# Peptides against a protein of PDB entry 7PB4: the designs that were tried, part 177

Target 1, 105 residues: chain A of PDB entry 7PB4
Amino acid sequence: KMLNIKEYKEKLLSTLGEFLEDHFPLPDRSVKKKKKNIQESSVNLITLHEMLEILINRLFDVPHDPYVKISDSFWPPYVELLLRNGIALRHPEDPTRIRLEAFHQ
Target 2, 218 residues: chain B of PDB entry 7PB4
Amino acid sequence: DALQMAVGYFEKGPIKASQNKDKTLEKHLKTVENVAWKNGLASEEIDILLNIALSGKFGNAVNTRILKCMIPATVISEDSVVKAVSWLCVGKCSGSTKVLFYRWLVAMFDFIDRKEQINLLYGFFFASLQDDALCPYVCHLLYLLTKKENVKPFRVRKLLDLQAKMGMQPHLQALLSLYKFFAPALISVSLPVRKKIYFKNSENLWKTALLAVKQRNR

## One batch from the design tools (peptide; made by RFdiffusion4, then SolubleMPNN)

Design b2_p14_3_s2 (from b2_p14_3, 7 letters changed)
Fold by OpenDDE base, seed 2:
Structure b2_p14_3_s2 (fold): chain B 105 residues (1-105), chain C 218 residues (1-218), chain A 14 residues (1-14)
Amino acid sequence: as target 1 above (105 residues)
Amino acid sequence: as target 2 above (218 residues)
Amino acid sequence: MQLRLMVEELVILS
């Protein structure tokens, strides 16, 4: 039974990863490099998968303060996607902090 | 150049030393509006001003006016659109601004230089269908963007759920009909046979300007 | 949403 759960979890992770890559990829910012004059901040955006990992890890590692600070590496559409779909919540007093929804409660 | 000064004002913000900030703002805004409606704006100018309009730097009234005059002289850069979508998600713009943006995007769709990156945003646009105010315009946008590879079972389910919730809306029906065209096996429900596909006339705000742009670029 | 369901399942299994 435990093996089945582990296998299922792995399959789910793989499926999720593929889903995220297929349907919510990061835009290719290489197009921005062609315009000489736009000092676009070389901020490396993280993937939605990475963002979710951060949120999940924070929830389990620091359950009493499960909020993550939104950094420049957080692509706004990803943040909005998570919030809109009820996957994440903004901190009630600090909109720059978000947490994963506590699905296990 | 008056236009350059105006764009610079919006980009850099008001100089603290200006005693009459409101008059200065209005002057520059009128400059942008006049040029945009007469000649259109360069892609670089649209890039700057579009971001400003959606960033929340100025009030809703100003943002609305800026967005309404985002009329290209020739083309709009897809990068500008991608950045704009990002700004929309920051949450600093009003709901009305979001609606106006999607109307603008639909109206200006043919003037966007390329669609590769915009097509990658398909999932994000699709996610916006749940917003009742945006839904009609997003459906129209998706109708323009949808390819066979975008038609997935989960999206079909979502559209059918939306239909169940809000009824058979013309814009939703149009999108569903396209989905059925690409993937008839995924849509078992009978769709009313419409002779014509109807979307809200989003381009009405820019109809005259768009005609002028097309004439200049022929 | 499909994404929410997948994330929810993942969290529950974690």
Scores: peptide ipSAE 0.485, ipTM 0.865, DockQ to the pose 0.337
Fold by OpenDDE base, seed 1:
Structure b2_p14_3_s2 (fold): chain B 105 residues (1-105), chain C 218 residues (1-218), chain A 14 residues (1-14)
Amino acid sequence: as target 1 above (105 residues)
Amino acid sequence: as target 2 above (218 residues)
Amino acid sequence: MQLRLMVEELVILS
């Protein structure tokens, strides 16, 4: 039973990874050597998969304060995607912090 | 020149030493507006100003005016659009600005130099369909972007759910019809055969300007 | 959304 759950979890992770890669890939960032736009971030963005992993880990590691600080590596469309789909929630007092939504077991 | 000074002002921000910040802002904004509507803006200028309009650096009124004059002389860089989408998601711009952006994106779609990266944003645009204010314009955008590979069962379900919620909206019907064209097996519901596809704001804010741009770039 | 369901299931299994 435990092995079956583990196997299923691995399959789910793989499926999720493929789904995220297919439907929500990161855009190619052309690193321009000469910054003409002040708004250009040279920060490497993490994948949506990595973002979810961070959120899930925080939920289990610190269940009483499951919020993660949004870093520059968090691509805003990913954050918005998670929020809009009810996967993540902003901290009520600090909009720079988000948590994984509480899912009913 | 005056345009460079104006763009520089918006990019670098107001100089603290200015006694009348509002007059200076208005002067530069009028300069940008004048050039944009008469001649269009260079891709680099669009890149700078578009991001400024969406970053929340200035007030909503200013952002709206900037966005309204994002008229290309020739082309818009795809990279500018990708960056703009990012800024939209930061949450520093108003809902009206978001709507205006999507209207702009649809209106200027043919002037974007390439579509490869924008196509990668398909899922993000699709996720915005749930926003009632954005839905008509997002449907139009998706209609322009949709390829066979984008038509998935879960997206079909979402569109049908939206239709159930919002009713038989012309923009939803148009997109569903396209989906049915690419994947008829996924849509069993009979859709009315429309000879003409109608999206909201066929006559957009930039109609006259776009005609001029097309004439200049023949 | 399909994504939400997948994430939810993953959380439940974790």
Scores: peptide ipSAE 0.490, ipTM 0.870, DockQ to the pose 0.304
Fold by OpenDDE base, seed 4:
Structure b2_p14_3_s2 (fold): chain B 105 residues (1-105), chain C 218 residues (1-218), chain A 14 residues (1-14)
Amino acid sequence: as target 1 above (105 residues)
Amino acid sequence: as target 2 above (218 residues)
Amino acid sequence: MQLRLMVEELVILS
């Protein structure tokens, strides 16, 4: 049972990854690095997959405070996507923090 | 020149302490408006001003006026659009500004230099369909962007669900008809055959300006 | 939404 669950989880992760890459890829900003708008510290944006992993891990690691602070690596469209689809919630008092939805039945 | 000074004001703020901040703001805004409607703006100017309008740096009234004069001299950079979409998601602009942006995006769609990056945003635009205020304009945008590879069963279901919720809206019907064209097997429901695809006239705000732009670029 | 369901299932399995 455990092996089957693990294998299924891995398959699901793979499927999710593919889905995210196909439908919600990061824009390629690499082409026109016009020097002027490059804020020197090119903050690397994380993938939606990575963002979800962070949120999931936080939920399990710190269940009493499952909120993650939105950093510059969080692409705003991803945040909005998660919020609009009920996957994530903003902290009621701090809009810079989000958590994974508990998915209560 | 006056335009550079105006753009600089919006980008960097006032260079000198002005006794009347409102008067200075109005002066620069009028400068941008005048140039935009007469000659259009360069892609670089649109890049700067579009981001400012959506960043929440200024009040809604100012942002609206800036956005209304985002008229290209020649082309709009797709990078500007991608950045703009990001700003929209930050949530510092009003709902009315978001609506205006999508109207603008549809109206100016043909003037965007490339579509490859915008096409990558398809899923994000599709997710915005649930916003009732945006839905008509997003449908129009998606109608312009949709390729066969974008037509998936889950998106079909979502559109049908939206139709069930809000009724047979012309903009939804238009998009569904396109989906059926690309993937007839996914849409078994009979759609009314419309001779003319109807979307809200998003371009009405820029009709005269768009004609002028087209004339200059012939 | 399909994405939500996928994430939900993943969370349940975690």
Scores: peptide ipSAE 0.494, ipTM 0.874, DockQ to the pose 0.303; fails the geometry check
Fold by OpenDDE base, seed 3:
Structure b2_p14_3_s2 (fold): chain B 105 residues (1-105), chain C 218 residues (1-218), chain A 14 residues (1-14)
Amino acid sequence: as target 1 above (105 residues)
Amino acid sequence: as target 2 above (218 residues)
Amino acid sequence: MQLRLMVEELVILS
């Protein structure tokens, strides 16, 4: 039963990953690095898929503290996207932390 | 150069030893405004100042004034726009600033040097349609950005849902019409044939400046 | 949105 759940989870993540790659790709920053006077961070951004994976894993691994600290690798538009769509919530006392929304049937 | 000093002031912040911070701030703002409206700003200057306006470094009044004078001499870098969108999402700018930014983006759309990276933000912009204050301007932006590959069934459903919620809004109808043009099979509902596509005239704030930019780059 | 539904399904069924 546990194995089946894990396999199903992986399949869902894969499907979600494909969807996210198609519709919410990261902007290419390769050109930005070549320009003069760039103030943009050299930090490597993670994909939306990776971000969701982190949030989901945190929810299941640490259910009593399901919040993840927003790092520089978190692209702000992705964070906003998740928040706006009710997929994630900010910590009530610490806006630098977000959690996956608890979905109930 | 007075402009360089002004830009430097906003970028690096006020020198601690300034006795009259407000006077100095106003002086530099006026310098930027003067140059922007007369000659336009270089892409590098827009890059710096646009980020500052959206970063929350200064107060809303200052940010608004800076954003209003983001007028290009020639072009705006798409990288600046991408960065700006990032700052917009950090949550340090006001709702009014967000609205102004989208108005600016629509108004200045033709002056952005490239669209490839901005097109990658399509999904993000589309998600912003749910914001009632932004919706009219986002529809206009999406109207400018939409390609056939962007028209997906789930987005069609979302637009129809928005129409059900908000009513038949001209800006929404315009976008739906474009969607139907690209993918008629996805929109079975008969849309009223509008002779004229109507969006709020976002460029009105910059009408004279935009004309000047076009003349300079002709 | 499609994204929310997909994530919701993933969370509920996980």
Scores: peptide ipSAE 0.461, ipTM 0.841, DockQ to the pose 0.317

Design b2_p14_3_s4 (from b2_p14_3, 7 letters changed)
Fold by OpenDDE base, seed 3:
Structure b2_p14_3_s4 (fold): chain B 105 residues (1-105), chain C 218 residues (1-218), chain A 14 residues (1-14)
Amino acid sequence: as target 1 above (105 residues)
Amino acid sequence: as target 2 above (218 residues)
Amino acid sequence: MELRLMVEELVILS
């Protein structure tokens, strides 16, 4: 049973990774850097996969304060995507902090 | 150049020493509006002003006026659109501004220079369908963006669920029809054959301006 | 599978 669960988890992680890459890739900013007079953020954006990983880890590592501060590396559309899909929640008093939704069976 | 001064004002903010801030703001707004409607704006000017309109730097009334005059002289950079979507998600703009933006995006769609980056935002736009206020316009946008590779089983399910919730809406039916066209095997439900695809006419706000842009670029 | 469902399942299995 444990082996099956581990294998399934690995498969799920792989599937999720592929899904995120296929359907929610970061925009290519290479073209932006070449254009004159365009204000670009020099900030390196993280992938949606990385963002989820951060949120999941925070939930398990610090369950009493599972909130992550939104940094400049968080692409706003990703944040909005997670919020709209019920995957993440904003802190009730601090909109700059988000947490992974607590999923219960 | 009066336009450059106006754009600079919005970009850099008001000079602290201005005794009549409101008068100055109105003057610059009128300058931008005048040029935009007469000649259109350069892509660089749209890039700057569009971000300002969505960033929450100014009040809703000002943002609305700026957004309404985002009329291109020739083209709109897709990069500007990508940036704008980012600002839209920051949550500093009003719901009405968001609606106006999507209306603008649909209206100006043909004037966007490239679509590759916008197509990458497909999933994000699709997620916005659940917003009742945005849904009609997002459906229209998705109708313009949808390619065969975007039509996936999970999106079909979401659209059908949305239809179950909201009823048979013309804009939703139009999008579903397109999905069925690309992937008939995914949509087993019989869709009413509509002779005419019906979306809200988002371009009505810019009808005259758009005609002028087309004439200038012919 | 939907994104939410995948994430939910992953969290449950973690």
Scores: peptide ipSAE 0.525, ipTM 0.876, DockQ to the pose 0.300
Fold by OpenDDE base, seed 2:
Order: C-alpha cells, then sequence, then structure tokens
Structure b2_p14_3_s4 (fold): chain B 105 residues (1-105), chain C 218 residues (1-218), chain A 14 residues (1-14)
C-alpha cells in the first residue's frame, strides 16, 4: 500500500509538472530583448511549479505561519491563478503574503 | 512634442513643483486623447500608457480614459499585452478597468503584431471565465484564440459547469460551439444551432477609430 | 483533471 502511494505521488507530480508546462508556461521574455528601449527587468521569474513547491513547503515547515511573501519573482498571473482556483489565499491583513490552502484540514 | 511631454508626464509622474496638478493632468490626458483618436499612437506609446493605465498609478477615471484611447497608429506589440495581463493580476486596477481591457483586447486583436505569446496566455484567460463581469468578453477573446490543442477535457468540463451555473449564455454557447467543432467527441450535449454567433458589444467603443486605422494602413 | 484537484491531492499525499 505504501509503495502504491509513493508511486501514485510520483505519477501525480509528473502529471502536474507536465500540466503546468503545457498550460501555464512563462512568457518568453526574449521578446523584450529585441526592443532596445525596454529596460529588461532583471527579475528572474520562477515557474508555477516552483511557486507551488514554495507554498507547500512553507505550509509543512512552518504551519503556524504558512504565509509566503510575494516577491518580484512571483509572476502576477500565477498568483492570480492560484488565488482564483482556491489553491492559495491572501493574508487577511497583508495582501503581499499568500498561503497554500489547507486541504488536509 | 506635446505628445511626448504628455507621455513623459504619465511615465515619470507629476513634477512636485506643479501648483495645479489637476489641470496639468487634464492637459496631458487631452493631448493623448486627441492624438490617439486623430492619428493613433505608436506601439511604444501604447506600451507605456497601457501599463500606466493598469498599474494603479492614477485613479480609475484617469485609467479608464487612458485605456479608451489606446488606439494604434499601426500595430500593438504583443509584449505590451503580456505585460498588461500581468498588471491586471496585480489587483491595483478596478473591475471596470479589467472589463474595459478585455473589450479593448478583443477590439484591437487584429492589430496585435504577433500572437505567439498571447496564445501562451490561453490558460490564464480561461481562468478568468469564472469572473461574471469578465466572462462575456473573455469568451470572445478565447473564441479568437482557441486552437484544437487548447480544447481539453478539463476545459470542456469547466465550460459546461459554467453553463450550468450561468445558463445558456450566447457568448458561452459560441465558445462551446467552437470547442465542439474542434473536438466533437468531448461535447456530447446538444448545442442550439445558431446561424450567427453573437458576442456582447460587437459594436465596440473603437469602431470608428479602427476603421480609420485600417484606412490609414491600406 | 483540474489544477486545484491535482494540487489538493499532492498536498494530501505529502
Amino acid sequence: as target 1 above (105 residues)
Amino acid sequence: as target 2 above (218 residues)
Amino acid sequence: MELRLMVEELVILS
């Protein structure tokens, strides 16, 4: 039973990864490079997968304060996507902080 | 150049020394409006002003006016659209501004220079369907963007769920009909046979301006 | 499967 759970988890992770890449890819910022006048914001955006990992890890590592501060590396559409889909929640007093929804509770 | 000064004002913000900030703002806004409706704006100007309109830097009234005059002289950069979508998600603009943006995006769709990056945003646009205020316009946008590869079972389910919730809306039916065209096996429900597909506000705010743009670029 | 469901399952399994 445990092996089945582990295998299922791995499969799920793989499926999720593929899903995220296929349907919610980061925009190609190379388009910005072609226009000389656009100061490329040197901000490196993280993938949605990475964002989810951060949120999940925070939930488990610091359950009493599961909120993550939104950094410049967080692509706004990703944040909005998570919020709209009920995957994440904004901190009630600090909109710059979000947490993963506690699905296990 | 008056237009350059106006754009610069919006980009850099009001100079502290201006005693009459409101008059200055209005002056520059009128300058932008006049040029936009008369000649259209350069892609670079649209890039700057569109971001400003959606960033929440100014009040809703100002943002609305700016957005209404985002009329291209020739083309709109897809990068501007991608950035704009990002700003929409920051949440500093009003709901009405978001609606106006999607209306604008639909209206200006043919003037966007490239669609590759916008097509990548398909999933994000689709996620906005759940917003009742945005839904009609997002459906129209998706109708323009949808390719066979975008028609997935989970999206079909979502559309059907929305239909169950909202009823058989014309804009939703239009999108579903397109989905059925691409993937008939995924949609078993009978859709009303419509002779014509109608989206809300087919006569958009920019109809006259767009005609002028097309005439200038022929 | 929807994104939410996938994430939910992942969290539950974690």
Scores: peptide ipSAE 0.522, ipTM 0.876, DockQ to the pose 0.319
Fold by OpenDDE base, seed 5:
Structure b2_p14_3_s4 (fold): chain B 105 residues (1-105), chain C 218 residues (1-218), chain A 14 residues (1-14)
Amino acid sequence: as target 1 above (105 residues)
Amino acid sequence: as target 2 above (218 residues)
Amino acid sequence: MELRLMVEELVILS
């Protein structure tokens, strides 16, 4: 039973990874012409997968303060995507912090 | 030249706390407006000013005026649009500015040099459908962007759910009809046969300017 | 499968 759960989790992770790559990839910066003083062009952006991982880990590691500070590595469209899909929530008093939504079994 | 000075002002900000800040700002804004409507702006100028308009660096009135004069001389860089979408998501611009941006994006769609990266943003645009103010314009944008590979079961469900919530809106019907065209097996519901696709006239604000751009680029 | 559902399931399984 535990083995089946682990296998299923691995499959789900793989499926999620593929889904994120297919539907929500980072913009190809190789196509970018002149880098102007835009934060997005100068900072190394993390993938949506990595962002989710950070949020999930924070939820489990620090459940009493599950919020993550939005850094420059967080691509704004990803943040917006998570918020709009009900996957993440902004801190009620600090909009620069987000947490993973509490999902119940 | 005057345009370069104006763009530089918006990019670098005012150097000195001058008592005439408002007058200076207005002067430069008028310069940009005049050039944009008469000749259009270079892609580089649009790149700079578009981001400024969406970054929240200036007030809503200024941002609105800048965005309204984002008229290309020839083309708009796809990269500018990608960056603009990022700024839009930061949330430092007003709701009205966001609406105006999507109207602008639809109106200027044909002047964007490439669509490959914009197509990659499909999912992000789709996520904005739930915003009532944006929905009509996002539907129009998606109508322009949608390819067969974008039509997925989960997106169909989302559109149908949205229709159930807000009713049979013309812009939703238009997008659903396109989805049904690409993937008829995914949409079992009967859609009314509409002879005319209806979207809000996003280009109305730039109608004269767009005609001029087309004429210059013939 | 929707993104939210995938993430939700992943969190539940974690």
Scores: peptide ipSAE 0.521, ipTM 0.873, DockQ to the pose 0.320
Fold by OpenDDE base, seed 4:
Parts: C-alpha cells; structure tokens; sequence
Structure b2_p14_3_s4 (fold): chain B 105 residues (1-105), chain C 218 residues (1-218), chain A 14 residues (1-14)
C-alpha cells in the first residue's frame, strides 16, 4: 500500500509538473543583456512547481507558522494565480507572506 | 526634448526639491499627453511609462492619466505587456487602473509586435475572469488570444460555472461560442448563435487616436 | 483536473 502511494504521488507530481509547464510557463525573458552596468541582480524566477514545493514543505515542516515570505524570485502572476485559485492565502497582517491553504475538508 | 524630460521625471522622480512639485508634475504629464495624442509614443517610452503607471509610484489620478495616453506611434513591445501584467499582480494599483489596463490592452492588441509571450499568459488572464469588474474585458482579451490548444475541459467547466453565477453575459457568451467552435464536443449546451459578437467598446477611449495611428502606419 | 484539486491531492498524499 505504501509503495502504491509513493508511486501515485510521483505520478501526480509528474502530471502536475507537466500541467504547470503547459499552462503556466515562465515568460522567456529575452534577457537581452544590454550591458548597461546596472547590476540588475537578475533575480532568477522560480517555476510555479518550485513555488508550490516551497509552500507544501513549509506547511509540513513548520505547521504552526506555515507562511513563506514572498521573495523577488516569486513571479507576481504565480502568486496571484495561487491566491485566486484558493491554493494560497496571504497572511492577514503581513501581505508579504503567503501560506498554502489548509485543504482540511 | 520636452518628452524625454517628462519621461525622465516620471522614471527617476523629481530631482530637485522644487517648491511646486504639483505644478512640475502637471507640466510633464501634459507634455506626455500632448505628444501621445498627436504623434504617439515610441515603444521605449511606453515601456517606461506603462510600468510607472502600474507600479504604484504615483497616485491613482496620475496613473490613470498616464495609462490613458499609452498610445503607440508604431508598435508596443510584448515585453512591456508581460511586465505590466506582473505589476498588476503586485497589487499596488487600484481596481480601476486594472480595468483600464485591460481595456487598453484590448484596444491596443493589434499594435503589439508579437503575441507569443502574451499567449503564454493565457492561464493567468483566464484566472482573472473571476473578478467581476475585469470579466468583460478579460473575456474580450481571451477571445483574441484563444487557440484550439487553450480549450480544455477544465476551462470549459469554469466558464460554465461562471455563467451559472453571473448569468448569460454577452462577453461570456462570445468566449463560449469561440470555445465551442474549437471544441464542439466539450460544450453540449446550445449557445444562442449570436451573429454579432458584442464586447464593451473598450476602444472608445482611444478611437480617434487609433485611427490616427493606423493612418500614419499605412 | 483543476490545479487546486491536483495540489490538494498532492498535499493529502504528502
């Protein structure tokens, strides 16, 4: 039973990954590195998959404070997507922090 | 160049503690407005000003005025649109500004140089359908963007659910009709064959300007 | 399958 659950989880992760890549890909920033010396710290945006992993892990690792601080690596459309779909919630007092929704039905 | 000075002001902010900040702001805003409506703005100028209008750097009144004069001389860069969508999601702009942006995006859609990146944002736009204020304009945008590959069962279900909640709205019906066209097997519901697709005239704000742009680019 | 449902299922399995 445990092996089946693990296999199913892996399959689900794979399916989710494919779904996210197909429907919610990151925009190809044609980083035309115009060499203007402004050290625009090219903050590498993380994928939606990675963002979800962070949120899920935080929920399990720190259940009493499951909030993740929104960093510059969080693409704003992804944050909005998660919030609008009821997957994530903003901290009531700190809008820079989000948590995975407690799917406790 | 007066326009360059004006754009620079908005980009960099007021350099000198001028005693009359409001007067200076108004002067530069009028400069941008005048050039935009007469000649249109270069893609680079639109890139800068669009981000400023949506970043929350200035008040809603100023942002609204800037956004209203985002009229291209020739083309709008798709990169500017992608960046703009990102700013919208940050939530520093008002709801009215968001509505105005989508109206602008629909009105200026044909002037965007490329659509590949915008098409990648399809899912994000679709998620915005839940916003009642945005829904009419987002439907129009999606109508312009939708390809066969975008028509999925889960999106059909969401549209039908939305219709159940909001009623048979013309803009929603238009989008559903397009979905049915691409994937008739997914939509079993008989949609009234509307011969004319009616979206809210988002173009009314820029009608005269758009005509002028088209004439200059012929 | 909706994104929310997929995530929900993943969380439950986790």
Amino acid sequence: as target 1 above (105 residues)
Amino acid sequence: as target 2 above (218 residues)
Amino acid sequence: MELRLMVEELVILS
Scores: peptide ipSAE 0.537, ipTM 0.884, DockQ to the pose 0.301

